# Peptides against a protein of PDB entry 6J54: the designs that were tried, part 235

Target 1, 223 residues: chain A of PDB entry 6J54
Amino acid sequence: NENLFASFIAPTMMGLPIVTLIIMFPSLLFPTPKRLINNRTISIQQWLIQLTSKQMMAIHNQKGQTWSLMLMSLIMFIGSTNILGLLPHSFTPTTQLSMNLGMAIPLWSATVFTGFRYKTKTSLAHFLPQGTPALLIPMLVIIETISLFIQPVALAVRLTANITAGHLLIHLIGGATLALLNINTMTAFITFTILILLTILEFAVALIQAYVFTLLVSLYLHD
Target 2, 42 residues: chain B of PDB entry 6J54
Amino acid sequence: QFQFTGIKKYFNSYTLTGRMNCVLATYGGIALLVLYFKLRSK

## One batch from the design tools (peptide; made by RFdiffusion4, then SolubleMPNN)

Design b2_p29_3_s3 (from b2_p29_3, 21 letters changed)
Fold by OpenDDE base, seed 4:
Structure b2_p29_3_s3 (fold): chain B 223 residues (1-223), chain C 42 residues (1-42), chain A 29 residues (1-29)
Amino acid sequence: as target 1 above (223 residues)
Amino acid sequence: as target 2 above (42 residues)
Amino acid sequence: SEVLQQLEALLETLNRLLLKLLELLENNS
C-alpha cells in the first residue's frame, strides 16, 4: 500500500531535504585514530577494515592496491548506511536507486576506463570469450558489450532491491503484528518473533550486500 | 599450442591478439553498417 | 571464480532463510 512506501520517501524538514545529512551521518561513526592504542570501537573498526582490505585486495596486483582506500570507504559507507537504515522509522538512503546508481556508475566507469587505459589489449579481448566459433564472434561481441553496460545497473539494482525488500518485509510484518495485538495476541506474538528473526537476517543482509557491492566493483577492476 | 596460418593468425578466438582483432573488426563492421544505413536513409 | 561461487552460495543461503521465514509465517498464520 501507499503507506508502506511512504517510509521510503526522502525525508524533508520544512520543505528542505535532509537526505544529505542522513548520508553524512555515518561518517561520524568512524573517527580517525589519533593514538597508538585507541578505543575498543576504533580498534575493532580498524581491524575489520584491515581484514576486508586484505581479503578484497588479495586478487589485485600492486597497481590495484591503489583502489584499496576507495573500496574500503565504499564498503564502510554502504554497510553503515544499511545498518542504520534498519533502525525503527529510519530512512535508508541505499534504498534509493538513484543513490546506488550514483555510486555504481562512476565506479564502474572508472574501472572500465582504467582497464582500457592500462590493459587495452586484455580489455578488448574480454569482449570475446575464448574458443568462440568464428561465425558467432560478431554476435557474441555485441552481447558481451551489452553485458558490460548492464553491469552497473545490475550492481545498483541488486543492492537496492535487497535492502528495499528487507525493509518492506519488516514493515509489513511489523504492521501485521500491531494489527494482531487487538485480534489475537498469540498470533501477534508469533509474528513478532518472526519479525525479530527477520531483523537479524536483515542485519546480515545489510553487511553482505555492502560486501558484495564492493567486491563486484573490485572484480570489475581486476578483470 | 595453437598454430594458425593466414587470416586465422590475426583473427583468432583463442589468442589474446586474435580476440582483440576480432573485437575491433566487429566494431568496425558495425560502424560501417551504421554508416551504410545512414547513407541509405538519405 | 571461487569468490563468485562463495557469493552465490551465500545468496542461496540467504534465500533459503527467507523462504523458511516465509514458510513459518504462513504456517503460523
Scores: peptide ipSAE 0.114, ipTM 0.656, DockQ to the pose 0.016
Fold by OpenDDE base, seed 5:
Structure b2_p29_3_s3 (fold): chain B 223 residues (1-223), chain C 42 residues (1-42), chain A 29 residues (1-29)
Amino acid sequence: as target 1 above (223 residues)
Amino acid sequence: as target 2 above (42 residues)
Amino acid sequence: SEVLQQLEALLETLNRLLLKLLELLENNS
C-alpha cells in the first residue's frame, strides 16, 4: 500500500522548491500571443480559451465578468496539470490535497466576500430559501451555513479524488502490464490495451474536472 | 406582492428583507446561546 | 443548473466505477 502512494509522496519529499517548479511548468506550454497570426498551437489554445470564456461568462452579468481572467487562468492551469499528470510515472500537483485546498479556499473566500460586499442583502438571504415554513427557518439557516463552509472542501476533494484515483489506476495497470511481460505476452497485451483505453478516459476526466472546478467557482460567485 | 403585517412584515421567508432578517435573527440566537454556555461554564 | 447536475451525476458515477476497479485490482494484487 505504501508503495502505491510512494509515487505521489516522493516528489514532495524532495522539497517544496522542486514542487514549485513542477507547478510552474505548465505555464510554459501556453506562451503569450505576440503576433496577429500566431502558430497553430497558440491559435488553437486561444480559440479554446475564448470558447470556454464565453460559456462561463454567459451566466454572469457585466460586473461578474471581471473574474474572467482569473477563471480562465484557473481552468488552464488545472487542465494542463491534469493532462501532464497522465504521463507514465509523472507527478501531478493536483493530486495533492494541500494544493487543491490552497486553490479552493482563497477562491471560495473571495467569492463569498465579494458577495457580501456588493450584494449584502442577496447574500444574506441566500441562507434561507424562499417559501420556507416558519418552523423550519432556524434549522434550515444552520444547514445552509454549514453547506457554505463545506463548499471549499467539496471543491478540493472532488478534484483531488478524481485525479488521484485515475492516476493510481494507470500506475497499477501499468505495473501489471510490465509484470506480465515476463509471464505471458498475450495477457500483457490485453492489459496494455486496457491501459490505453483507460488513459483516453482519464484525459476526458482531467478536462472535465478542470471545467467543473472552475464552473463551480463561477457559480458560487453568481449565487 | 405579499402583504404582511406585524412581526411577519419583518420576519418572513418570502421577501428578501424578511429572509435577511430571519438569518440575522438565527445568528443572533446562536450567538446568545454560545454566550450563555460560556458564562455558564465559568 | 440541470446540465450541471447531470454532469455531477456522471462524474460521481465515473468516480464510483474507478473506485470499484481500484478495489478489484487491490484484491487481485
Scores: peptide ipSAE 0.198, ipTM 0.678, DockQ to the pose 0.016
Fold by OpenDDE base, seed 2:
Structure b2_p29_3_s3 (fold): chain B 223 residues (1-223), chain C 42 residues (1-42), chain A 29 residues (1-29)
Amino acid sequence: as target 1 above (223 residues)
Amino acid sequence: as target 2 above (42 residues)
Amino acid sequence: SEVLQQLEALLETLNRLLLKLLELLENNS
């Protein structure tokens, strides 16, 4: 078990400076446009950003669209870090619960507070679903209140758990393949194939998790 | 379509205002209960 | 919301499968 978590603990043991560099590294992959016609890579990135932006903005009104910049930056950050984390023997900072909580809690609080500021009546009404029997109202309000406070935790845990589980599985299967290379080549080949398929799946999961995280934050803002 | 009279006009689970009032009433009730137990403990 | 629900369902199933695989690998190791 100690060896399983070594891949997650080792980078953090070097101290905060190295961790900060790892976190800042994805930012270098997204340079600002300098020309009307940029390089192919930049153009593709901008195109993807525009597509995702359009999708995210479709959920909100004009007032909610003011959050688009922040949400897009968030999704790009999480997505890039997750994808980079899938590189061989790389460290994904989003596997750290502390980081995810650090992102989720402020964003959640911001969404909740903005909701109360601009849509006080609607926000308060969300604690009670429509059509609730009168006798169940007090209990349900309490449950909904608790549910609200669980939201940031759920966001962080979901992201962390998914990415961490994927990484662990990749490492385990990878280690197994290496061990089996000297024992049984045939089984090693099978496990290697599974590893490849799993890595492809994890790429998709990484992107999906980034999207879900951002989407849920956006959804909470919309209420 | 929903016509509420009396107390149901202000406290209902169908209208926005009614739901809001129910929530406020619930929180108020809880606050009062907490206050009661706090004062009783003294 | 429908897309979100489908996505959540997909993620949940995926997570379950991954966890099961992890358990199997751990038990066999």
Scores: peptide ipSAE 0.182, ipTM 0.688, DockQ to the pose 0.016
Fold by OpenDDE base, seed 3:
Structure b2_p29_3_s3 (fold): chain B 223 residues (1-223), chain C 42 residues (1-42), chain A 29 residues (1-29)
Amino acid sequence: as target 1 above (223 residues)
Amino acid sequence: as target 2 above (42 residues)
Amino acid sequence: SEVLQQLEALLETLNRLLLKLLELLENNS
């Protein structure tokens, strides 16, 4: 059982953690454009960023669009790290709940505080849904308050759980395929095919989770 | 659309200001209860 | 809400598959 979770252990070299380097590595994959007509890869990246930015900022007003850079950087970071984590025997930082909480809590706090600062009345009103009976107001306010504080936790856990589950499945099926190679080649081929299909699915899941994470942060900002 | 009179004008679940006041009143009530129990325990 | 429901369904499916795989691995070990 210990071998199943070995891939989720924080990597170290000579007792020194290299997690910092792994976290910083995705930044190297997205260089800033220097030419009017860039390479194909950079052009595609910029196109994707523009599309995602348009979709994200469509929800916000002009004042809320100030967060565009932060949200785009967040989605790029999470997406890139998730995709890189799907490589065989690679470490995915987003599988660590501590990292996701470290990202979710400050961002959530910033969005909540920003909302409170610029939309004080609306933010306070969010603790009470519209049209609630008078008798249920106190209890509902308490529930909504608790719900607000659960948001960052749910955000982090959702991302971590989805990515971790995918990685575990890939590793398990991969291990099964390797074990079956020496037993039955036909069954190993079938399991390998399933593994390929699963990896494709996990790529999609990785992108979707990054998008959902950023979207939820954006929605919290919009209130 | 909604015409509230009296206390319902300030404490309602349909208007933005009413909802805000309800939230503030709830927090204030909870704070007072906590203070009461704290002072009673001393 | 729909995206969240789909994600939850996917997670449940993955968990079920993981459990089945674990059982198979234990039986073959």
Scores: peptide ipSAE 0.127, ipTM 0.651, DockQ to the pose 0.014

Design b2_p29_3_s4 (from b2_p29_3, 24 letters changed)
Fold by OpenDDE base, seed 3:
Structure b2_p29_3_s4 (fold): chain B 223 residues (1-223), chain C 42 residues (1-42), chain A 29 residues (1-29)
Amino acid sequence: as target 1 above (223 residues)
Amino acid sequence: as target 2 above (42 residues)
Amino acid sequence: DLILEALEALNRTLEELLLKLLELLENQK
């Protein structure tokens, strides 16, 4: 059991944690454009950012569009870290619940406080659904309040669980493939094929989870 | 067209203001209950 | 809503694959 989760332990070099370097590494993969017509890779990146920005900002008014930079940076960060985490024997920072909580709680707090700051009436009214019978109002308000506080936890756990599960599966199938190479080459080949298909799936999952995380933050801001 | 009269005008689950007031009343009630139990314990 | 449904379907598929993998690993030991 310890060997299976060893890949999720924070990596250290000479006793010093290198997690900070790993977290900052994805930023190097997205250079700033310097030309009017950029290279193909940068152009594709910009196109993807524009598509995601249009989708994320479609639900926001002009005031909400101020958050575009933060939301785009968030999705790029989470997406890039998740994709890099799919490398064999690579450490994925987003598998750490502490990191995801560190992102989710401030963002959630910012969205909630922004809501109270600019739309106090609507934000307070959100604790009570429309048409609730008068007798159920106190209980429902309490439940909705609890639901609000569960949001950052759910946001962090969802991302962590999805990425961790995929990462574990890749490692398990990879380990099984290596173990079967010396036992049965035919079975090892089948397992390797499954590993390839799974890796492709996890690439999609990595991007989807980054998008969902950012989308939920955006929705909390809009509400 | 919900014409609420009296207390229902301020405390309703249909209007935005009514919902806000209901939430505030609920929190106020909880705060008073907590205060009551805290004062009773002393 | 469609994204959430797709995510749930994906998670279910991943869980099923994980369970099958664990069973295969246990049977080989």
Scores: peptide ipSAE 0.156, ipTM 0.670, DockQ to the pose 0.014
Fold by OpenDDE base, seed 4:
Structure b2_p29_3_s4 (fold): chain B 223 residues (1-223), chain C 42 residues (1-42), chain A 29 residues (1-29)
Amino acid sequence: as target 1 above (223 residues)
Amino acid sequence: as target 2 above (42 residues)
Amino acid sequence: DLILEALEALNRTLEELLLKLLELLENQK
């Protein structure tokens, strides 16, 4: 079991954490456009950013669109790190709960505080659903308050669990495939096929989870 | 529009203002309860 | 309500993905 989780240990070189470099690496894949008509890669990136931006900001008013840059940077960061993490023998920083909490908590707090600042009445009223019987109001307000504080945890855990589970499955099936190569080649081929299909699925999951993470942050902002 | 009379005008679950007041009242009540138990323990 | 709908949609997508994975595993048997 310890060997299975060894791939999730933060990599260090000469006692120095290289995780910082790994986290910064995806930023190099998204250079700033310098020309009106850029390279195909940059154009595709900008197009994707524009599409996702339009989709996510469709829920928000003009004031909420101020967060578009932050949300787009977030989805690009999470998405790129998740995809890069699917490379063989790579480390995915987003599998670390600490990292996801580090992103989720500030963003969540920012959305909640901005809600209280600009929409105080609506934000306070959100702790009480409409039509609640008078006798249940105190209990329900408490429950809704607790629910609010669970949001950042759920946000971080969801991302971490999905990505980590995918990585574990890939490693397990990959390890099984290697072990079966010397035992039964036919079975090893079947498991290898499953591994390929699973990797394709995990690519999709990686993108979806990045989107969901960013979307939920956006939804919390909208309330 | 719901017509509320008396205290229900300020504390209701259907209006935005009413909901806000209910939440504030709940937090105030909890704070008072916590204060009461802290003072009782001493 | 929107958050609840989003969570439900997420759960449905996850379930669908899991089912597809299971189907793929069964088809490979």
Scores: peptide ipSAE 0.159, ipTM 0.691, DockQ to the pose 0.018
Fold by OpenDDE base, seed 2:
Structure b2_p29_3_s4 (fold): chain B 223 residues (1-223), chain C 42 residues (1-42), chain A 29 residues (1-29)
Amino acid sequence: as target 1 above (223 residues)
Amino acid sequence: as target 2 above (42 residues)
Amino acid sequence: DLILEALEALNRTLEELLLKLLELLENQK
């Protein structure tokens, strides 16, 4: 069990946090365009960014679309870090709950405060669903208030749990495969195949989690 | 069309204003209760 | 909602797989 969680320990070299470099590394993969016609890789990246931007901003009005830059940067960061974390023997910063909370809480707070600032009436009304019986109003308001504060926690935990579970599974199956190589080669081959399929699935999960994270932030903004 | 009269006009779960007022009233009530217990303890 | 549902389903399947793997590892020891 200790060996399983060892992969989630923050890597350090000579007491220096390498985690900082790992977090900054994805930024190097997305260079700014300098030409009207860019390289194939950059063009594909820009195309993907535009598509995702259009999809995410479709739910917002013109005022909400002002958040597009922040939301797109967030999804790109989380998505890239998650994908890079799936590389063999790689550390994924998004597996750290502290990092996810560090992202979720400020963004959630910003969305909530923005809502209260510009849409005070609607935001306050959100604490009480329509059609609630009069006798249940006080209790429901309290529950909705608690629910609001759970949102950032749920957001962070969801991302962390999904990515962590995926990594854990990959390590477990990988370790099992290595152990079975000396015992039964046929079974080892089967487990290896499962590992490959799982890795492919985790790539999809990584992208979905990044998308869901940003989407929920945007939805909280829209209320 | 919801036609409310009296207190229901201001406190209802169907209109935006009514919902807002209900929320404010709830928070106000809780705040008053907290203040009451705080003052009673001293 | 569909994405959330799919994500929840995925998480459940992953959890089940993890549990099965843990059981298999424990049985081999």
Scores: peptide ipSAE 0.217, ipTM 0.695, DockQ to the pose 0.014
Fold by OpenDDE base, seed 5:
Structure b2_p29_3_s4 (fold): chain B 223 residues (1-223), chain C 42 residues (1-42), chain A 29 residues (1-29)
Amino acid sequence: as target 1 above (223 residues)
Amino acid sequence: as target 2 above (42 residues)
Amino acid sequence: DLILEALEALNRTLEELLLKLLELLENQK
């Protein structure tokens, strides 16, 4: 059991946590455009950012557009870290529940407090669905309140569980492939093919999870 | 258009204001219960 | 709702792939 989770241990060099450097590294892959016509890579990045921005902000009014920069930065951060985490024997910070909670809780709190500040009546009314029978009102309000507090936990756990599960599968199948190379080369080849297909799938999962996380944060803001 | 009279005007699950008041009343009730138990424990 | 359904479908696909892999490994023993 310890061997399975060994890849999820936070790496340290000379007693200093290098996790901070790993977290900051993806930011270097997305330089700010300095020219009217940039390199092909930067142009593709800007195009993707614009597409995702339009899609994410489609549900928000002009007041909600203020959050566009934060939401886009969140998608870029989570997406880039998840993709880099699929490298062989790499450490992904997003597999750590502590990191995801540290990211989800402030964002959740910001969305909830923003709702209370600018839309107090509507925000309070969301704790009681419309048309509820009078006898069920107290119980339902309590349930909705609990549901609200579960939201940040659900966001963090969903991202962590999906990325961690993908990582475990890649490591297990990769390890099995290496072990079978000396036993049965034909079976090892089949297992290796599955590993390739799984890796492609995990690339898609990494992007989808980044998108879903940000989308849900946006939806909580919009209510 | 639902016309509510009496207590139902202020506490209903169909109007925005009514829903808000119901939520506040529920939280107020819980706060009073917690206060009661704290005072009883002393 | 569509996103949740997509996530559930993805999770089911991963589970099915895992089961197929386990079956292949058991057949080689």
Scores: peptide ipSAE 0.232, ipTM 0.683, DockQ to the pose 0.014

Design b2_p29_4_s1 (from b2_p29_4, 19 letters changed)
Fold by OpenDDE base, seed 4:
Formats: structure tokens, C-alpha cells, sequence
Structure b2_p29_4_s1 (fold): chain B 223 residues (1-223), chain C 42 residues (1-42), chain A 29 residues (1-29)
């Protein structure tokens, strides 16, 4: 079991945390455009950012659209790190719960505080659903407050669990295929096929989880 | 629109202001309860 | 509230797409 989790240990070289470099690496894949008509790669990236931005910000008013840069950077970061993590023998920082909490908690707190600052009445009223019987109001308010504090945890755990589970499955099936190569070649081929299909699925999951994470942050901002 | 009279005008679950007041009252009540139990233990 | 519901439906649609992908994978196997 410890060998299975060895791939999730933060890599260090000579006692220095190279994780910092790994986290910064995806930023190099998204250079800033310098020309009106850039390379095809940059153009596709900008197009994707524009599409996702339009989709996510369609829910928000003009004041909420100020967060577009932050949200787009977030989705690009999470998405790129998740995709790069699917490379063989790579380390995904987003599999670390500490990292995801480090992103989720500040963003969540910022959204909640901005809500209280600009929409105080609505934010306070959000703790009580409409049409609640008078006798159940105190209990329901308590439940809603607890629910609010669970949001950042759920946000971080969802991303971490989905990505980690995918990586574990890939490693397990990959290890099984290697073990079966010397036992039964036919079964090894079947497991290898499953591995390929699973990797394709994990690519999709990686993008979806990045989108969901960012979308939920945006949703909390909208309240 | 609901027409509320008396205390229900300020504390209701249908209006935004009413909901806000209910939440504030709930927090105030919880704070008072916590204070009561802290003072009771001493 | 309607906007929240729309976003939730979008998330649901994403998961449904994921499930459909899983089903397609199972069909290929």
C-alpha cells in the first residue's frame, strides 16, 4: 500500500522542494500574446479562455466580471496541472489536499466576504431559505451556516479525490499489466486496453474537475 | 406580496428583510445561550 | 436562484456526459 502512494509523495531533490518548480511549470505553457495574430497554439488558448470566460461570466453582473481574470487563471492552472499530471511518472500537485485547500479557502473566503460587503442583506438572508416555518428557523439557520463552512472543504476534497483516484487507478492497472506480461499475455493485453481507455477518461475528468472547481467558486461569488 | 402584521412584519421567512432579521436574531440567541452556559458553569 | 439552478444543471450535464463516456468505454470492452 505504501508503494502505491509513493507516486503521490512530493518530489524533492537534494532536500530542496522541486514541487515549487513543478507548480510553476504550467505557466510557461501559456505565454502572453505579443502580436495581433499570434501562433496557432496561442490563438487556440486565447479562444478557449474567451469561451470559458463568456460561459462563466454570463451569470455575473458587471461587478462580478471583475473576477474573470482570477477565475480564468485558476481554471487554466488547475486544468494544465491536471493534464500534465497524466504524463507517465509525473507528479500532480493538485493531488495534494494541502494545495487544493490552499486555493479553495482563500477564494471561498474572498467570495463570502465580498458577498457580505456588497450584498449584506442578501448574504444574511441566504442562511434562511424562503418559506421556512417559524419554529424551524433557528435550526435551519444553524444548518445553513454549517453548510457554508463545508463548502471550501467540499471544493478541495472533490478536486483532490477525483484526480487522486484517477491516478491510483492508472497506476494500479498499469502495474497489473506489467505483472501479467510474464503470466498471461492475453489478459495483459486486455488490461492494457482498459488502461488506455481509462487514461482517456482521466483526461476528460481532469478538465471537468478544473471547470467544476472554478465554476463553484464563481457560483459562490454570485450567491 | 405577503402582508404581515405585528412581529411577523419584521421576522418572516418570505421577505428579504425578514429573513435577515431572523438570521440576526438566531445568531443573537445562540450568543446568549453560549454566554448563559459559560456563566452557569462558573 | 434561477442562475444557480442553471449552473447546477450545467454541472449535472457534465457528469452525465462523463457517465455516457463511461458507458461508451464499457461498450467498447
Amino acid sequence: as target 1 above (223 residues)
Amino acid sequence: as target 2 above (42 residues)
Amino acid sequence: LEKVLLELEAIRALFETLNLLLLKILELL
Scores: peptide ipSAE 0.113, ipTM 0.688, DockQ to the pose 0.020
Fold by OpenDDE base, seed 2:
Structure b2_p29_4_s1 (fold): chain B 223 residues (1-223), chain C 42 residues (1-42), chain A 29 residues (1-29)
Amino acid sequence: as target 1 above (223 residues)
Amino acid sequence: as target 2 above (42 residues)
Amino acid sequence: LEKVLLELEAIRALFETLNLLLLKILELL
């Protein structure tokens, strides 16, 4: 058990926080375009960013589309870090709950306060769903208020739990395959195949979690 | 079309203003209850 | 709202497929 969680410990070298370098590394993978016609890799990246931006911002008005830069940077950061974390012997900063809370809470608060600032009536009305019977109104309002405060926690926990669980499974199955190599080669081959399939799945999960995180932030902004 | 009269005009779960007023009323009621218990304890 | 619902449904469908794959993998284990 202790060895399993060792992979989630923040790496340091001589007391220096290597974590900062790990967090900054994904930014190097997305260089700014300098040419009208860029390299193939940069062009593909820009194309993907444009597609995702169009999809995410389609739900927002012009005022809400001002958040596009921040939301797109967020999804790119989370997505890139998650994917890079699936590399062998890699550390994912998004597995740290503190990291995700540090992102979720400010963004959530910004969205909520923005909602109250510009759409006060709608935001207040959001605490009471339509068609509720009069007797249940006070209780439901209380529940909705609690739900609002649980949103950032749920957002952070969802991301951390999914990524952490994926990493744990990869490590467990990987360790099992290594152990079975000397016991039974056939079973080791089967477990290795499962490991490969699981890693492919985790790539998809990594992207989905990044997308869901940003989508929920945008949804809270829209109310 | 929702036609409400009296108190239901201001406090309803269907109109935007009614929902807002209900929320404000609930918060106000809770605040008053908290204040009541605070004043009662002292 | 409809667009948001469509996106949520797409995400849900994706998660369902992923869960099914995970279950199949677990059955193989």
Scores: peptide ipSAE 0.127, ipTM 0.693, DockQ to the pose 0.018
Fold by OpenDDE base, seed 5:
Structure b2_p29_4_s1 (fold): chain B 223 residues (1-223), chain C 42 residues (1-42), chain A 29 residues (1-29)
Amino acid sequence: as target 1 above (223 residues)
Amino acid sequence: as target 2 above (42 residues)
Amino acid sequence: LEKVLLELEAIRALFETLNLLLLKILELL
């Protein structure tokens, strides 16, 4: 059982947390443009950022556009860390629930408090759905309040569970392929093919989960 | 369009103001209950 | 709520597209 979770242990060198360096590493992959016409890689990155920005901010009015920079930085951070985590023997900080809670709780709090600050009436009204029978109002308000507090937990757990499950499957199938190399080469080849397909799927899942995380944060802001 | 009179004007589940007032009333009621139990325990 | 449902449906459609692509890749392999 310990062997399954060994890859999820926070890496340390001489007692120093390398996790901080791993978290900062993705930022180096996205340099700021210095020229009007940049390299092909930078141009593609900027194009992707613009596309995602247009999609994410399409639901927001001009007031919501102020959050564009923060949301884009969030999706780039989570997306890049998730993709880098799929490298062999890599550690993904987003697999740690503590990190995801550290991102989810402040962002959730910011969205809720900004809603109360600028749209107080609408925000308070969201605790009661429209058209509720009078007898169910107190119970439903309590349920909606509890639902609000579950949002940051669900946001963090969703990201953590999806990435962790993908990593576990890759490790298990990868370990099975190595074990079957000496037992049955044909079965090992089939398992290896499944592993390749799974890794491709996990690349897509990594990007989608980053998008979903950012989208939900944006959606909570919009209400 | 809904026309509400009396208490339903201020406490309804259809208008924005009515929904807000219902939420505030619910929270106020819970707060009073909690306060009552705290004072009773002393 | 309607906006949330629309976004969730978009995500579901994206996953379905990815699954279909994976199946096509499996057929090519």
Scores: peptide ipSAE 0.142, ipTM 0.676, DockQ to the pose 0.019
Fold by OpenDDE base, seed 3:
Parts: sequence; C-alpha cells; structure tokens
Structure b2_p29_4_s1 (fold): chain B 223 residues (1-223), chain C 42 residues (1-42), chain A 29 residues (1-29)
Amino acid sequence: as target 1 above (223 residues)
Amino acid sequence: as target 2 above (42 residues)
Amino acid sequence: LEKVLLELEAIRALFETLNLLLLKILELL
C-alpha cells in the first residue's frame, strides 16, 4: 500500500519542499506573445485559449466576462499540471485534495458572494425551484442550501478523484507489465498495450477535468 | 399571468420575488427555531 | 443550460470515441 501511494507523497529535496516549484513550472510553458505573428506553438496555444474563452464566456454578459482572465488561467493551470503529471514518475499537485480544495473553496465563495452582491433576488430565488408546492418549500430550501455547500466539495473531489484514479491505474498496469516481463512476455506485451491506451485516455481525462472544473466554476458564477 | 392576492402575492413559488421571500421566511423560521432551542436550554 | 448540456454531451461523445478507439487497438494487438 505504501509503495502504491508513494507517488502521491509531496516531494522534497534535502528536506525542502519542491512542490512550489512543481506548481510554478507549468507557467513557463506558456510564454507571453511578443510578436504579431508568433511561433506555431504559441499560436496554437492562443487559438486554444480563444476557443475555450469563447465557450466559457458565451453564457456570461459583460459583467461576467470580467472573470475571463481568471477562468482561463485556471483551466490552463489545471490542464497543464494534469498533463505534466502523466509523465513517468511525475508528481501531480492536483492529486492532492488540499490543493483542489484550496482552489475550489475560494472560487466557489467568490461566485456565491458575487451572485449575492449583484443579483441578490435571483440568487436567493435559486434556493427554491419554480412551481414547488407550498408544503414542500421549507424542506426543499434546506436541501438546496445543503446542495450549495456541497458544491465546493464536489468540485474538489471530482478533480482529485479523476486524476488520482488515472494515476493509480497507470501505476498498477505499469507495475503489472514489469512484473509480467519475466513471467510471460506475451501477457506483458498485452498489458503494455493497455498501459499505452490508458495513458492516451488519461491525457484526454486530464484536459476534460480541467475544462469541467472551470466550467462548473463559470456555471456557479452565472447561477 | 399569475395574479396572486394576499399572502400569496408575497410568498409564492412562481415569481422571483415570491421565491425570494419564501427562502427568507424559511431561513427566518430556522433561525427562530434555533434561537428557541438555545433559549430553552438555558 | 442547453449550452452546458451540449458541452457535456460533447465530452461524453469524446470519451466514447476514445474508448472505442482503445478497444479497436486492443483487438488489433
């Protein structure tokens, strides 16, 4: 059990935590454009950011579009960290629930408080669906209130669970492949193929979870 | 087209204002209940 | 809401296509 979860332990070098450096490293992969016509890599990055920004901000008015920078930075951060985490023997910070809660709770609080500040009536009305019978109103309001407070937890756990599960599967299948190399070469080859396919799937999952996380934050903002 | 009269005008599940008032009334009721139990314990 | 549902469906479709591709590759090997 300890060997299986050893990859999820926060890495340290000479007693100093290097997690900060790992978290900051993805920022180096996205340099700021300096030219009108940038390199192919930067142009692709900008194109992807523009596409995602158009999708995320399509549901928001001008007031909500102020959050575009934060939401785009969030999706780029989570996406890049998740992709880098799929490298062999790499530590993924997003597998840590504490980090995801650290992102989810402030963002959720900001969205909820922003909603209460600018659209108080609509935000309060969201606790009660339309057409609810009068006798069920108190219970339904309580349930909806509980649902609201579960949102940051669900947001953090969803990201953590999906990324962690993917990493665990890669490690397990990879370990099984290595163990079967000396036992049966044919089965080891099959297991290795599964590992390759799983890694491709996890690349997709990494990007999707980043998108879903950002989308849900945006959705909570829109209410 | 919903014409509510009396208390239903302020407390309904169809209008935005009505839903807001229902939520506020629910929270107020819960707060009063909590206050009642807290005062009863002492 | 409809746009969100469409996006979620697109994500689901992507996962399904990836799973099908994964299965096809596994069948070839």
Scores: peptide ipSAE 0.074, ipTM 0.651, DockQ to the pose 0.017

